# Peptides against a protein of PDB entry 3C66, part 169

Target 1, 189 residues: chain A of PDB entry 3C66
Amino acid sequence: KSWANLFEKNDFFFRYKFYLEITAYTRGSDEQHLKWSGLVESKVRLLVMKLEVLAGIKIAHPFTKPFESSYCCPTEDDYEMIQDKYGSHKTETALNALKLVTDENKEEESIKDAPKAYLSTMYIGLDFNIENKKEKVDIHIPCTEFVNLCRSFNEDYGDHKVFNLALRFVKGYDLPDEVFDENEKRPSK

## One batch from the design tools (peptide; made by RFdiffusion4, then SolubleMPNN)

Design b2_p29_6_s3 (from b2_p29_6, 12 letters changed)
Fold by OpenDDE base, seed 1:
Structure b2_p29_6_s3 (fold): chain B 189 residues (1-189), chain A 29 residues (1-29)
Amino acid sequence: as target 1 above (189 residues)
Amino acid sequence: SSVSGRIVAYSPANAEPVFLENEPMTAIL
């Protein structure tokens, strides 16, 4: 049972052609981020359920673990850049201009007290039903409901200077590098 | 087989969804 689950996890980012990325952003304290990301993560299952009942969606499969990262984020412009560039292989290289916070550097004086942007990203693999060549799938409603649900939970989460939430539809070949192991080859187009 | 769908991306800076209409999605059968 344990090994089978490991193999299923290793194939997750290769199994689907399409993914929905859900990223919770926080420019503030780690405690603020923990609360915000925890809330978002707790609601992902509801989104999955709403997606799965759509006629055009065969499977909406959540990856069980969030991906966590944090950057030194001295300005609001840096925070906007993170939100714009993160979540796509094509654009994520722009984040190299920012200092990634790591376990090795987090205690450095220049990093420890610096403003941070925290990111938590959940992934949903999507498989679509193809009954008719003219079938259109609209995920707008469940996605909108999800965002509204998260943002309305606490008035503080309406502050876009601190808390943000993005949903990005991406193709498997354009997933961020973080989802692949160093020895894994990115899916081809 | 190709599926056409309305895809919504939500910008972090704007709560308004960005609609990518009529992007062909090819499902792996």
Scores: peptide ipSAE 0.022, ipTM 0.616, DockQ to the pose 0.135
Fold by OpenDDE base, seed 3:
Structure b2_p29_6_s3 (fold): chain B 189 residues (1-189), chain A 29 residues (1-29)
Amino acid sequence: as target 1 above (189 residues)
Amino acid sequence: SSVSGRIVAYSPANAEPVFLENEPMTAIL
């Protein structure tokens, strides 16, 4: 069964209390980003398999499609800021200081020729076997192995000025606004 | 070869973040 057909978008971001966000960042060309993000996306299933075998994880379920965004990114500091602030509702408002590239503005000369940061974000919904509220589930090992797998695939992906990869554990109420439709209410705490 | 990445992991129980930012990691080929 192809993972692509299993989940309708409509309730995925309300179904779990916890999510793992996997974001591939590229400060460069769209072609560079396509190769990098495509690689990362192709390996997500391996991460899911490694998460599912952890005793504290009941379910690890990937969302089938990436979320794509791009920003005008004139400086390295802007690129670091994007990586720091993206992926949380609490911090994403800081990205309003940057120009989001849209279909409406992409042909503007000031945007067309500007350096860009491209983002592709995959989501994994997590359900934990919480018998004891004090039990810690460490996802560090499988996440570290995943990052190593992606970055070691090609020597070019070792260039942190161009290619970056972040894994973020978030609560459902702190998911970015991009995952919700205009008519959907964010999950409450 | 060593590679680096950014990982923000939380304990489900305490929601305390564990950060790995640009730290050397063993490459798995």
Scores: peptide ipSAE 0.024, ipTM 0.592, DockQ to the pose 0.056
Fold by OpenDDE base, seed 2:
Structure b2_p29_6_s3 (fold): chain B 189 residues (1-189), chain A 29 residues (1-29)
Amino acid sequence: as target 1 above (189 residues)
Amino acid sequence: SSVSGRIVAYSPANAEPVFLENEPMTAIL
């Protein structure tokens, strides 16, 4: 399959054993989130390029479409919880304690004016070239550089109360439900 | 501010790192 074909959902979330999730968080306005997430998304390709040159990485393929969600987020603790629990099937059920904002409910009085956390998540499928089981691939440098690049772009993005960025390394079987269609079976271990 | 954190991919069985810029997270083996 061509690299370009991975930009279509197809089997992307079944193809790799490992994924890097890049989530831009915003507790603020939708406008703030659009700017922040848009910036992050624009830099993902640079991260991919840096990952691809690592000896232990055989393939780093981005899924170019972001996954978007938003929650009513009344408190900073809720925002921390979102950041902690999101991105893993094992933990994402904790988010059910928060009100998911949907097109159906967004105009409800209790939701419309409520503080919100916005999430935009990009995925990179990873195939590792690890010959020895004792080998490890350190992706710290490219990931840190990526985060620093995003955070340093505008001084406003230094406000962790509003803007956050998380990178989560997950196994395919632990991907969030959002990446699968209702008729798709979650990958096995 | 500099972001601290580390993502390290280990063997398939042990690869579960999370990197949060607001909290340095260590890869769990």
Scores: peptide ipSAE 0.023, ipTM 0.629, DockQ to the pose 0.055; fails the geometry check
Fold by OpenDDE base, seed 4:
Structure b2_p29_6_s3 (fold): chain B 189 residues (1-189), chain A 29 residues (1-29)
Amino acid sequence: as target 1 above (189 residues)
Amino acid sequence: SSVSGRIVAYSPANAEPVFLENEPMTAIL
């Protein structure tokens, strides 16, 4: 791996003002999540291609690796809360009410057999061809096509009780804490 | 075609996430 690729990776979450977050959610088994998230991740390149051809988008740059997490998720309301609160620094503190599954705690009896929500998140950095804050770029069409592509791949992925997919447009200063190293300072507004 | 997933944007009027299904997801620059 070239030194250039390492440097590009280290500053990815500081390079852009805007990001598109793509999160695959699964409330079920690890096997179900691996299939679902793997499918979503395999299609991200198609979304990037569709974004890049929009006149208002200068660059759509995917980050190379997903971020993986899982929570104890005993209720459907907890699952909805995760989907609502995850992906923004402003709201992610609400997830502290849930037990994060870690390598250290995964073998605890209360966690091992508990219902879980699994999350896999991909990031796309966005640079726009707009100097003036008055112009809007509509990314609805590419995003909708992407969601439909993923959901239509298998009939099982139509079950919203198990499988979900969210696309979130966020500013760099509102990225989740997971994207920064302990020694990195969050971007300013 | 109905969006089968969730598209979350920020409203120009508020900084809170808004789930958009059938409305345009607009990047405000």
Scores: peptide ipSAE 0.024, ipTM 0.616, DockQ to the pose 0.166

Design b2_p29_6_s4 (from b2_p29_6, 13 letters changed)
Fold by OpenDDE base, seed 3:
Structure b2_p29_6_s4 (fold): chain B 189 residues (1-189), chain A 29 residues (1-29)
Amino acid sequence: as target 1 above (189 residues)
Amino acid sequence: SSVSGRIVAYSPANAPPVFLVDEPMTITL
């Protein structure tokens, strides 16, 4: 199977029981987000390579395209809430309290001039070599190295009020709704 | 600033953790 076929959306979010989500957050301009998310995206392949060499990981496969979203984010508390609630089907409903920016509403005066949080999310499908439920897989080193690599690239990315990065380990049945098409059924537990 | 984050998977049945950049975190799966 060619590498190109591994990155087709059609079965990616059904293929694995576990996923690592990498989300770049920006509370600022679209230009700031484009630079930050582009940097993070450019480093995901290095994270994959570091995950693949761990004894407990059989497969680490990235999805090739980011998922993009943006919210009206008037306060720092709203920005913290987005970072806490995003990336899980169990918690993402809390984001309904915020205004999602869409192509249909982006030109509304109340949205156009509002502070925004931008999100770009990359996914890595994970298959583990876990035969026994007591086996431990420690991804501390590769995740920490990845975070440090992204944050140290530019001094501006040290400002956590503007730029944030989160890694979330999720089960396939708890993936955000955004990864599924309207006709697709969410994986069962 | 050095950020230390740890995600440890002990069992596939454990709750999903979140690792945030700005805080040293140890997450047990």
Scores: peptide ipSAE 0.026, ipTM 0.614, DockQ to the pose 0.060; fails the geometry check
Fold by OpenDDE base, seed 5:
Structure b2_p29_6_s4 (fold): chain B 189 residues (1-189), chain A 29 residues (1-29)
Amino acid sequence: as target 1 above (189 residues)
Amino acid sequence: SSVSGRIVAYSPANAPPVFLVDEPMTITL
């Protein structure tokens, strides 16, 4: 099967037991977020290459498109909460305390001029070689190198009050709701 | 099998990047 057929959304979030989530956060302007998320997205291919050569990783397969969301984020505490709670079905319900920005509400006076947190999330599906003895696969090193690469690209990206980057390892049944269509059932445990 | 991991990175102005590891990014099969 060609790589091109593997990029169809239809089964990507059901194909793997494990996923790596890469989220770029911005508390600032849409323009700031576009630059930051665009940089992060441009480097994902390098992370995939580093993961694929690790012993015990059979496949590291990136999803082609980011997931985009934004919230009204009036305080720094709200921004920390978003970064803590986002990226897991177990914790994402806490985000319901914040106003999600949508195309329908973005022009409302209370939302238009409000401080916002922007999120762009890339997903990598992971398959492991289980056939051999209990192998511990450590992805910390390539993930750390990736974060260093992104953060060191521009001095402005050092400001943690504005720009943040998180990598999260999750099981398929604990993926955020955003990756599934309304008619799709979550993978079972 | 145990699976967990998260890395968050920040840097104050004029400081090297600081990495916070909530959980080890490891899988034991």
Scores: peptide ipSAE 0.032, ipTM 0.600, DockQ to the pose 0.571; fails the geometry check
Fold by OpenDDE base, seed 2:
Structure b2_p29_6_s4 (fold): chain B 189 residues (1-189), chain A 29 residues (1-29)
Amino acid sequence: as target 1 above (189 residues)
Amino acid sequence: SSVSGRIVAYSPANAPPVFLVDEPMTITL
């Protein structure tokens, strides 16, 4: 199966047992988010390349399209909550406490001018070559390098009040609902 | 609170914590 077929969403979120979620967060303007997320997205390929050369990683396949969402984010605490809860099916229900911005509601006065947190999430499907059950694959180096690369690109991206970057290791059965179509059944354990 | 940490893939039973960064980190190898 060609790499091209993985990019068509098809079975990407069913193909791997493990995923690395890369989420760019912005509490600010849409313009700020576009710049930040665009930068992060542009560097994901470099992360993939670094992951692929690790002995314990058999495959690192990026899903090429980001998932976009935004929430009304009145407070810094809300922004922290989003960062803590997003990216896992187990915790994502906590986001229901916040107003999701949609195409249907974005023009409402209460939403239009409200502070927002923007999220862009990239996914990497991971297949590990772990022969021994006691073995672990350490991906902290490539991940840290990736984060540093993104954060150091512009001084503005050092402002954690505005710009954040999270990497989450997630099992396929715990992927956020956003990655599945309405008719798709979540992967089993 | 932001959680800086190490991402390690364990055996299928274990999942590592979230790696959230708000600042550049020094890589010490």
Scores: peptide ipSAE 0.021, ipTM 0.568, DockQ to the pose 0.051
Fold by OpenDDE base, seed 1:
Structure b2_p29_6_s4 (fold): chain B 189 residues (1-189), chain A 29 residues (1-29)
Amino acid sequence: as target 1 above (189 residues)
Amino acid sequence: SSVSGRIVAYSPANAPPVFLVDEPMTITL
């Protein structure tokens, strides 16, 4: 990878005021998640293309790598909680009530065979071309088309008990902690 | 809070929306 590509990666989460987070959720096997998240990730480029052609969007820049996490998820309520709380710095602390699966703990008897929720998150940095403070950009159509495209690919992906897909519009200062290195300071408001 | 409505970006003053869907939606263009 060129030195330039490393710099561009390092400042990605500081470069934009706004981000679109795309999270694929799976409550099931790692194999199920791999298929689902892989599908979602494969379609992100199509979403970017649809966003870029909107008059109010100057740039839609995808981050190149997904962020991966998994939690012990014993109940449906826990799975709903994950989907509600994940993707915002303001709410992500609620996830501390769940057991994060790590390479260090994944072989523990209490974790190994436990029901899990898997998460894969893609980020798109957004720069808007808004001349007037009263102007709005509606991204509902391309986002809905994207969700429909992913969900309709296989009938199994219609099962919201197993597979979910969320899009979150987030300000840079409210990005999840996962996008920053331990030594990086979060963007100011 | 999650919303299934329009994702609209305004000036920096608006709250970030969360778009969650359980099923494919019909889009009326």
Scores: peptide ipSAE 0.023, ipTM 0.570, DockQ to the pose 0.053

Design b2_p29_7_s1 (from b2_p29_7, 10 letters changed)
Fold by OpenDDE base, seed 3:
Structure b2_p29_7_s1 (fold): chain B 189 residues (1-189), chain A 29 residues (1-29)
Amino acid sequence: as target 1 above (189 residues)
Amino acid sequence: EEEELKLIAKGTGVGEWKISGDKMVFTPD
């Protein structure tokens, strides 16, 4: 398939065995999240470039659009739970304990005025060189550099009660449900 | 049991990610 097709949702989440998830979290205002997530998203391309040059990585292909969601998040414990459980099919069902904010319910008084956690997630598909399958690939350096780049941009982003950033390495069969259409079958193990 | 491969960015980030074939190892600092 052409590179152009891989930037579209159509088969991106079936194309790779491995994915890197980059999630920006904000427990605060939508304006705060817009700035934070926008910054993170703007730097993803730099991470891709750093990953592509690593020995053992054949392809690091970003999905072009973020996945966005928000939850009513009344407590700090809820915020920690979101960060722990989000991003894996194995654990994402725990999020059902929280109220997902939707266009249909956002104007309800109980939701409108509630504290919220905002999530924006970017995905990078990863392909490794077959010849190097037995070789260890260490991605901590580019990932750490990316985190530092985002966090150091503004002093306010050092407040972990409000702003958080997570990178998760995920197998295709364990991708969150959000990346698949209702009619799509999840990849098998 | 599959090791959790998640880097939660607290400060400068904590942990090392190692991939060898189908094996993935995350070592928290």
Scores: peptide ipSAE 0.026, ipTM 0.616, DockQ to the pose 0.210; fails the geometry check
Fold by OpenDDE base, seed 1:
Structure b2_p29_7_s1 (fold): chain B 189 residues (1-189), chain A 29 residues (1-29)
Amino acid sequence: as target 1 above (189 residues)
Amino acid sequence: EEEELKLIAKGTGVGEWKISGDKMVFTPD
């Protein structure tokens, strides 16, 4: 399948019923995050290839660009909360308790030198070819391999206080608001 | 309410992801 025909954003997040979210988290410096997220992003294609060959998966299609966000993250508890709540429309409102870093506020004294959590999220659209509703598709192997590949690349990435990696399976109606434009309506259940 | 299945990768142990139709089940290792 030609990866070259990447769907436009508007079409991509309405095309599939299911999505796999891959999020690289960093509580540290921007430089640390760039290295970590860059590594994760570079390996997503390998994950897609492994997913595509699984019986029951018809399509695994990555979105081309990561979604980037960062929050002021003064405590480890805040960092855990971000990891727990991010990636779902249902739970993302909890993130409103934290200060989102924006281009407009990043130079403010209270934000500039504050501890931050950085997030980079890649999306994979999934279409399943399950003829029998009783048939189960197990994706744990490729997902585990992907995580191990990323985490083992550098010893520093074993520090969970700084670097984390999450995979979330979500339905289209529960995608985070970030994937939609203001004028777009999210898919219905 | 459909439980969100999120895997936070810590170490080498992740879990098992199973999808059946519209349902996905995650079992931590």
Scores: peptide ipSAE 0.027, ipTM 0.605, DockQ to the pose 0.213; fails the geometry check
Fold by OpenDDE base, seed 4:
Structure b2_p29_7_s1 (fold): chain B 189 residues (1-189), chain A 29 residues (1-29)
Amino acid sequence: as target 1 above (189 residues)
Amino acid sequence: EEEELKLIAKGTGVGEWKISGDKMVFTPD
């Protein structure tokens, strides 16, 4: 299948056993998030290229559409909780303690003026070379390089109170609910 | 700069994932 076919959801989240999640977090304005997430998204292709050349990785395919969400985030502790719990089906239920911002509620006074955390998440599907038992894959290297690349673009992005970037390695059965349609059953373990 | 890289699911069924300090290492089975 061509890379072009992976730009749409289709069976992307069923195709791979493993995924790398890249989430840009912003606790600030929507404008700040647009700049930050836009930068991160623009660099994902470079991470893919670095992953593809690792001997232990057979395939690294990006899903090109970001997943967007935002939460009312009154405190720094809430922001830390979001970063800790988001990105896994096992832990995402903890986010129910926060108010998800939706088109239906965004104009409510309690939400409109509330501090918010914005999230943009990109996904990379991974296939490993199982047959090469002698090769160890250290994904920390390309991932760290990616983070450094994003963070170094602007000095403002060094403010962890506002801007954060997390990478998570997850199995297909533990992907967040957001990647599946209502009629889709998540992959089994 | 300390950044977050989390391994949520250990054990891939195709190899072993280990966290060594800040490094995530996959060893095929």
Scores: peptide ipSAE 0.023, ipTM 0.560, DockQ to the pose 0.173
Fold by OpenDDE base, seed 2:
Structure b2_p29_7_s1 (fold): chain B 189 residues (1-189), chain A 29 residues (1-29)
Amino acid sequence: as target 1 above (189 residues)
Amino acid sequence: EEEELKLIAKGTGVGEWKISGDKMVFTPD
């Protein structure tokens, strides 16, 4: 399957009830993040393939473009907070306590020289084929395998002080604000 | 309260997550 023709943003974030967020975190250099996020992104296709073959998953469609953000991250606690709070509309407001790096402010001395956490997030839209309410789809295996694959690719990626990877299962109405345009209304529950 | 499922590649954030319709179940390892 060619990812090249996978869906424009269009209604992607309105199309599915559930999404899997894959976020690569780097507290380090931009170069480190580029390598790490690039690796993670390159492996998402494999995860999609593994998800698609699960009996309870009808559709697993990746959004092909990552969402990028970075924050001033002066402490390890801040880094933990980012990892905890990012990826959900319910919790993302906590990130306002940190300085978001933007094109407008990136050259400010206080920001330019500050330690940063970089985030790259890939999204997979999920449609489940659950006929019986008692039926459960367990996606931990492919997800765990994915994490292990990414983490084991390079020994450096085992350093959790620098490199982290999170997979979050999120309902459409709880997607982060970043996925919506200013004129778009968040999906309802 | 709706349970949030998140697999984190560190600490206790790794576990099993199951989806059943609108239900999400996460069991940390």
Scores: peptide ipSAE 0.030, ipTM 0.603, DockQ to the pose 0.202; fails the geometry check

Design b2_p29_7_s2 (from b2_p29_7, 9 letters changed)
Fold by OpenDDE base, seed 2:
Structure b2_p29_7_s2 (fold): chain B 189 residues (1-189), chain A 29 residues (1-29)
Amino acid sequence: as target 1 above (189 residues)
Amino acid sequence: EEEEKVLRARGTGVGEWEISGDKMVFTPD
């Protein structure tokens, strides 16, 4: 089943209470990021399949298109900050301290040759079968397997100074601004 | 404010992640 045709962007980020964000980070070249993010993206379907079979998960639907951004990232501390702050509306404002690379500014001398962090984020909408509030869904196994699968694909991807992968569980109201159009109102709590 | 638990694949292993209701709980190994 082609996941691609099922969800218009506008409905996807309003349909679920919970989302799993999968972000591939690269502090390096665009080419490095393309390879890394491409690999991660290619494995998301496997993660979805593993999530769907968990008894506590009713629905795991991937959004088919990645969200891409890049920042000037002069230092390793900046890279850690990006990884810490990205993926939540509550914290994403901290990224304003960094220069976002855009099509308009990418040719500026201060940006063109600057070290960059590249981000590609995939989203999975989650619906849980929680009959009892005490029921816990353990997603660590599929998530860990996914990370290991991605990281082990190439030895180079073990270099955390360059390549990183984060999975964030996010509520719909705390999704990053990037997932909403300018005219869309963020889901309420 | 419960720090949003990010599953970061950092070298020492991913702890246990549990979702309970509207909460996600991470227990480091």
Scores: peptide ipSAE 0.030, ipTM 0.587, DockQ to the pose 0.207
Fold by OpenDDE base, seed 5:
Structure b2_p29_7_s2 (fold): chain B 189 residues (1-189), chain A 29 residues (1-29)
Amino acid sequence: as target 1 above (189 residues)
Amino acid sequence: EEEEKVLRARGTGVGEWEISGDKMVFTPD
């Protein structure tokens, strides 16, 4: 069972041409992020169910583990930059301008008390039905319902200065580096 | 070959989706 799960995890980011990234952002406390990201994560299965019934979607497969990261985020501009650049291999290098919080540096005085942006990202692998090449798959409805469901849970989640939620449709070759092990080769175009 | 699917921004009546590349951002009304 453990090996099957490991194998499934290892192949997940190579199995699909397309992925939907769901990222919960929090510029605030760790506690705020835990509540927000936990809520978002709890609703992903509902989104999957709605995606699976769409014409043109053959499979919507969620990855079971969220990816967690945090950055020192002293300004609102930094927070906007994180939201703009995160989630794509093409753009993620811009995040190198910010200090990534790690287990090694989190206790440093300059980092410990600094404002932070927290990120939790869920992935859904998507397989589309090829037969009707002309049918555009519109995922706006289920995605909108998902965002509304998350945002409406608590009035505080309407504060975009603190809480944000983004959905990104990403090709397999453009997935962030975080989803691959150091020894794994990124999927080709 | 599986044709690439394109996401498009639209108004939903509850908010709007904006697309920047492959990213979709929802702005509530």
Scores: peptide ipSAE 0.048, ipTM 0.673, DockQ to the pose 0.101; fails the geometry check
Fold by OpenDDE base, seed 4:
Structure b2_p29_7_s2 (fold): chain B 189 residues (1-189), chain A 29 residues (1-29)
Amino acid sequence: as target 1 above (189 residues)
Amino acid sequence: EEEEKVLRARGTGVGEWEISGDKMVFTPD
């Protein structure tokens, strides 16, 4: 059981053709983000359960750990850009226009006191049970229910200027670079 | 809700989704 779990972790981002990304965004304090992202992460299991019961989904497998990042985010437009561009290899290069907060630079005066956007991203690998290419799977309902569940938990989470939640469907070859080790080659089309 | 709109927008952005009313339908390749 332990080896199977370890093995699954090592190839998780190569195992599936499709992934659902769940990203919690916070433009505010670290404390605000910890609460918000923690809530979202705690509810991912419910989304998985709802996805697994769909006839067109064979497997919905969550990755166990979130991916964390933060950017200097001086404007609302920057925050919108982050939400638009993050989560896809095709578009993530646009984030290079923003200062990524790292352990090396976090104590710099210009970064330490700057407004920040915090990101926590969970991944669900999806395997579809589609016999015919003409068959369609509607995941809108469970995804919407998940968003509503998270947003309704606390009234403060209704403030879209601070807290945001996005679900993105991506192909394995379009996963962000963050999910791969330096020595790993991303999946091809 | 705005989150539903964002979800749909992202879904259509990847080109694998169809929007029909309040539904977002995925068709795998």
Scores: peptide ipSAE 0.036, ipTM 0.647, DockQ to the pose 0.189
Fold by OpenDDE base, seed 3:
Structure b2_p29_7_s2 (fold): chain B 189 residues (1-189), chain A 29 residues (1-29)
Amino acid sequence: as target 1 above (189 residues)
Amino acid sequence: EEEEKVLRARGTGVGEWEISGDKMVFTPD
């Protein structure tokens, strides 16, 4: 199935019941994040290919653009909190306790020199075979291989204090607010 | 209702990822 026909539609986040979120985290410099997130993003296509060949998966469709955000992250506990709370509508409100870095505030003295956590998130829409709805689909192998591939690329990426990678399986109604336009209503249960 | 555990792979992502219909189960190794 041609991915090209799906890329043009503004309804990507309404089309699937299930999504796989891939988030690259960096607590460090923008340069460090650019390298890390760029690597992760470059490997997403390989993950998609591995997911598509699973018998229980009918469609694995990547969204082409990453979602980028950054927070002031003064402590390691804050960094853990970001990784715990990000990626779900149910929990994302906890991130309001942190200062989101924006174009409007990035030059403020309190923000400019503050430690930051950078996030880049890729989304894969998933459709499962109806005939296999009663069957268990195990995505462990392709997901684990993907994580290992990214982490093993450079020895520096083994430092979990700086670089992290998370995969989250999310239902459409629990997608983060960032994926919807202000005028869009999130999918219902 | 068995609390559907959200499939989360953090770090090395070691564990079993099970999807059955609307149920999601992640079992850490």
Scores: peptide ipSAE 0.028, ipTM 0.627, DockQ to the pose 0.138

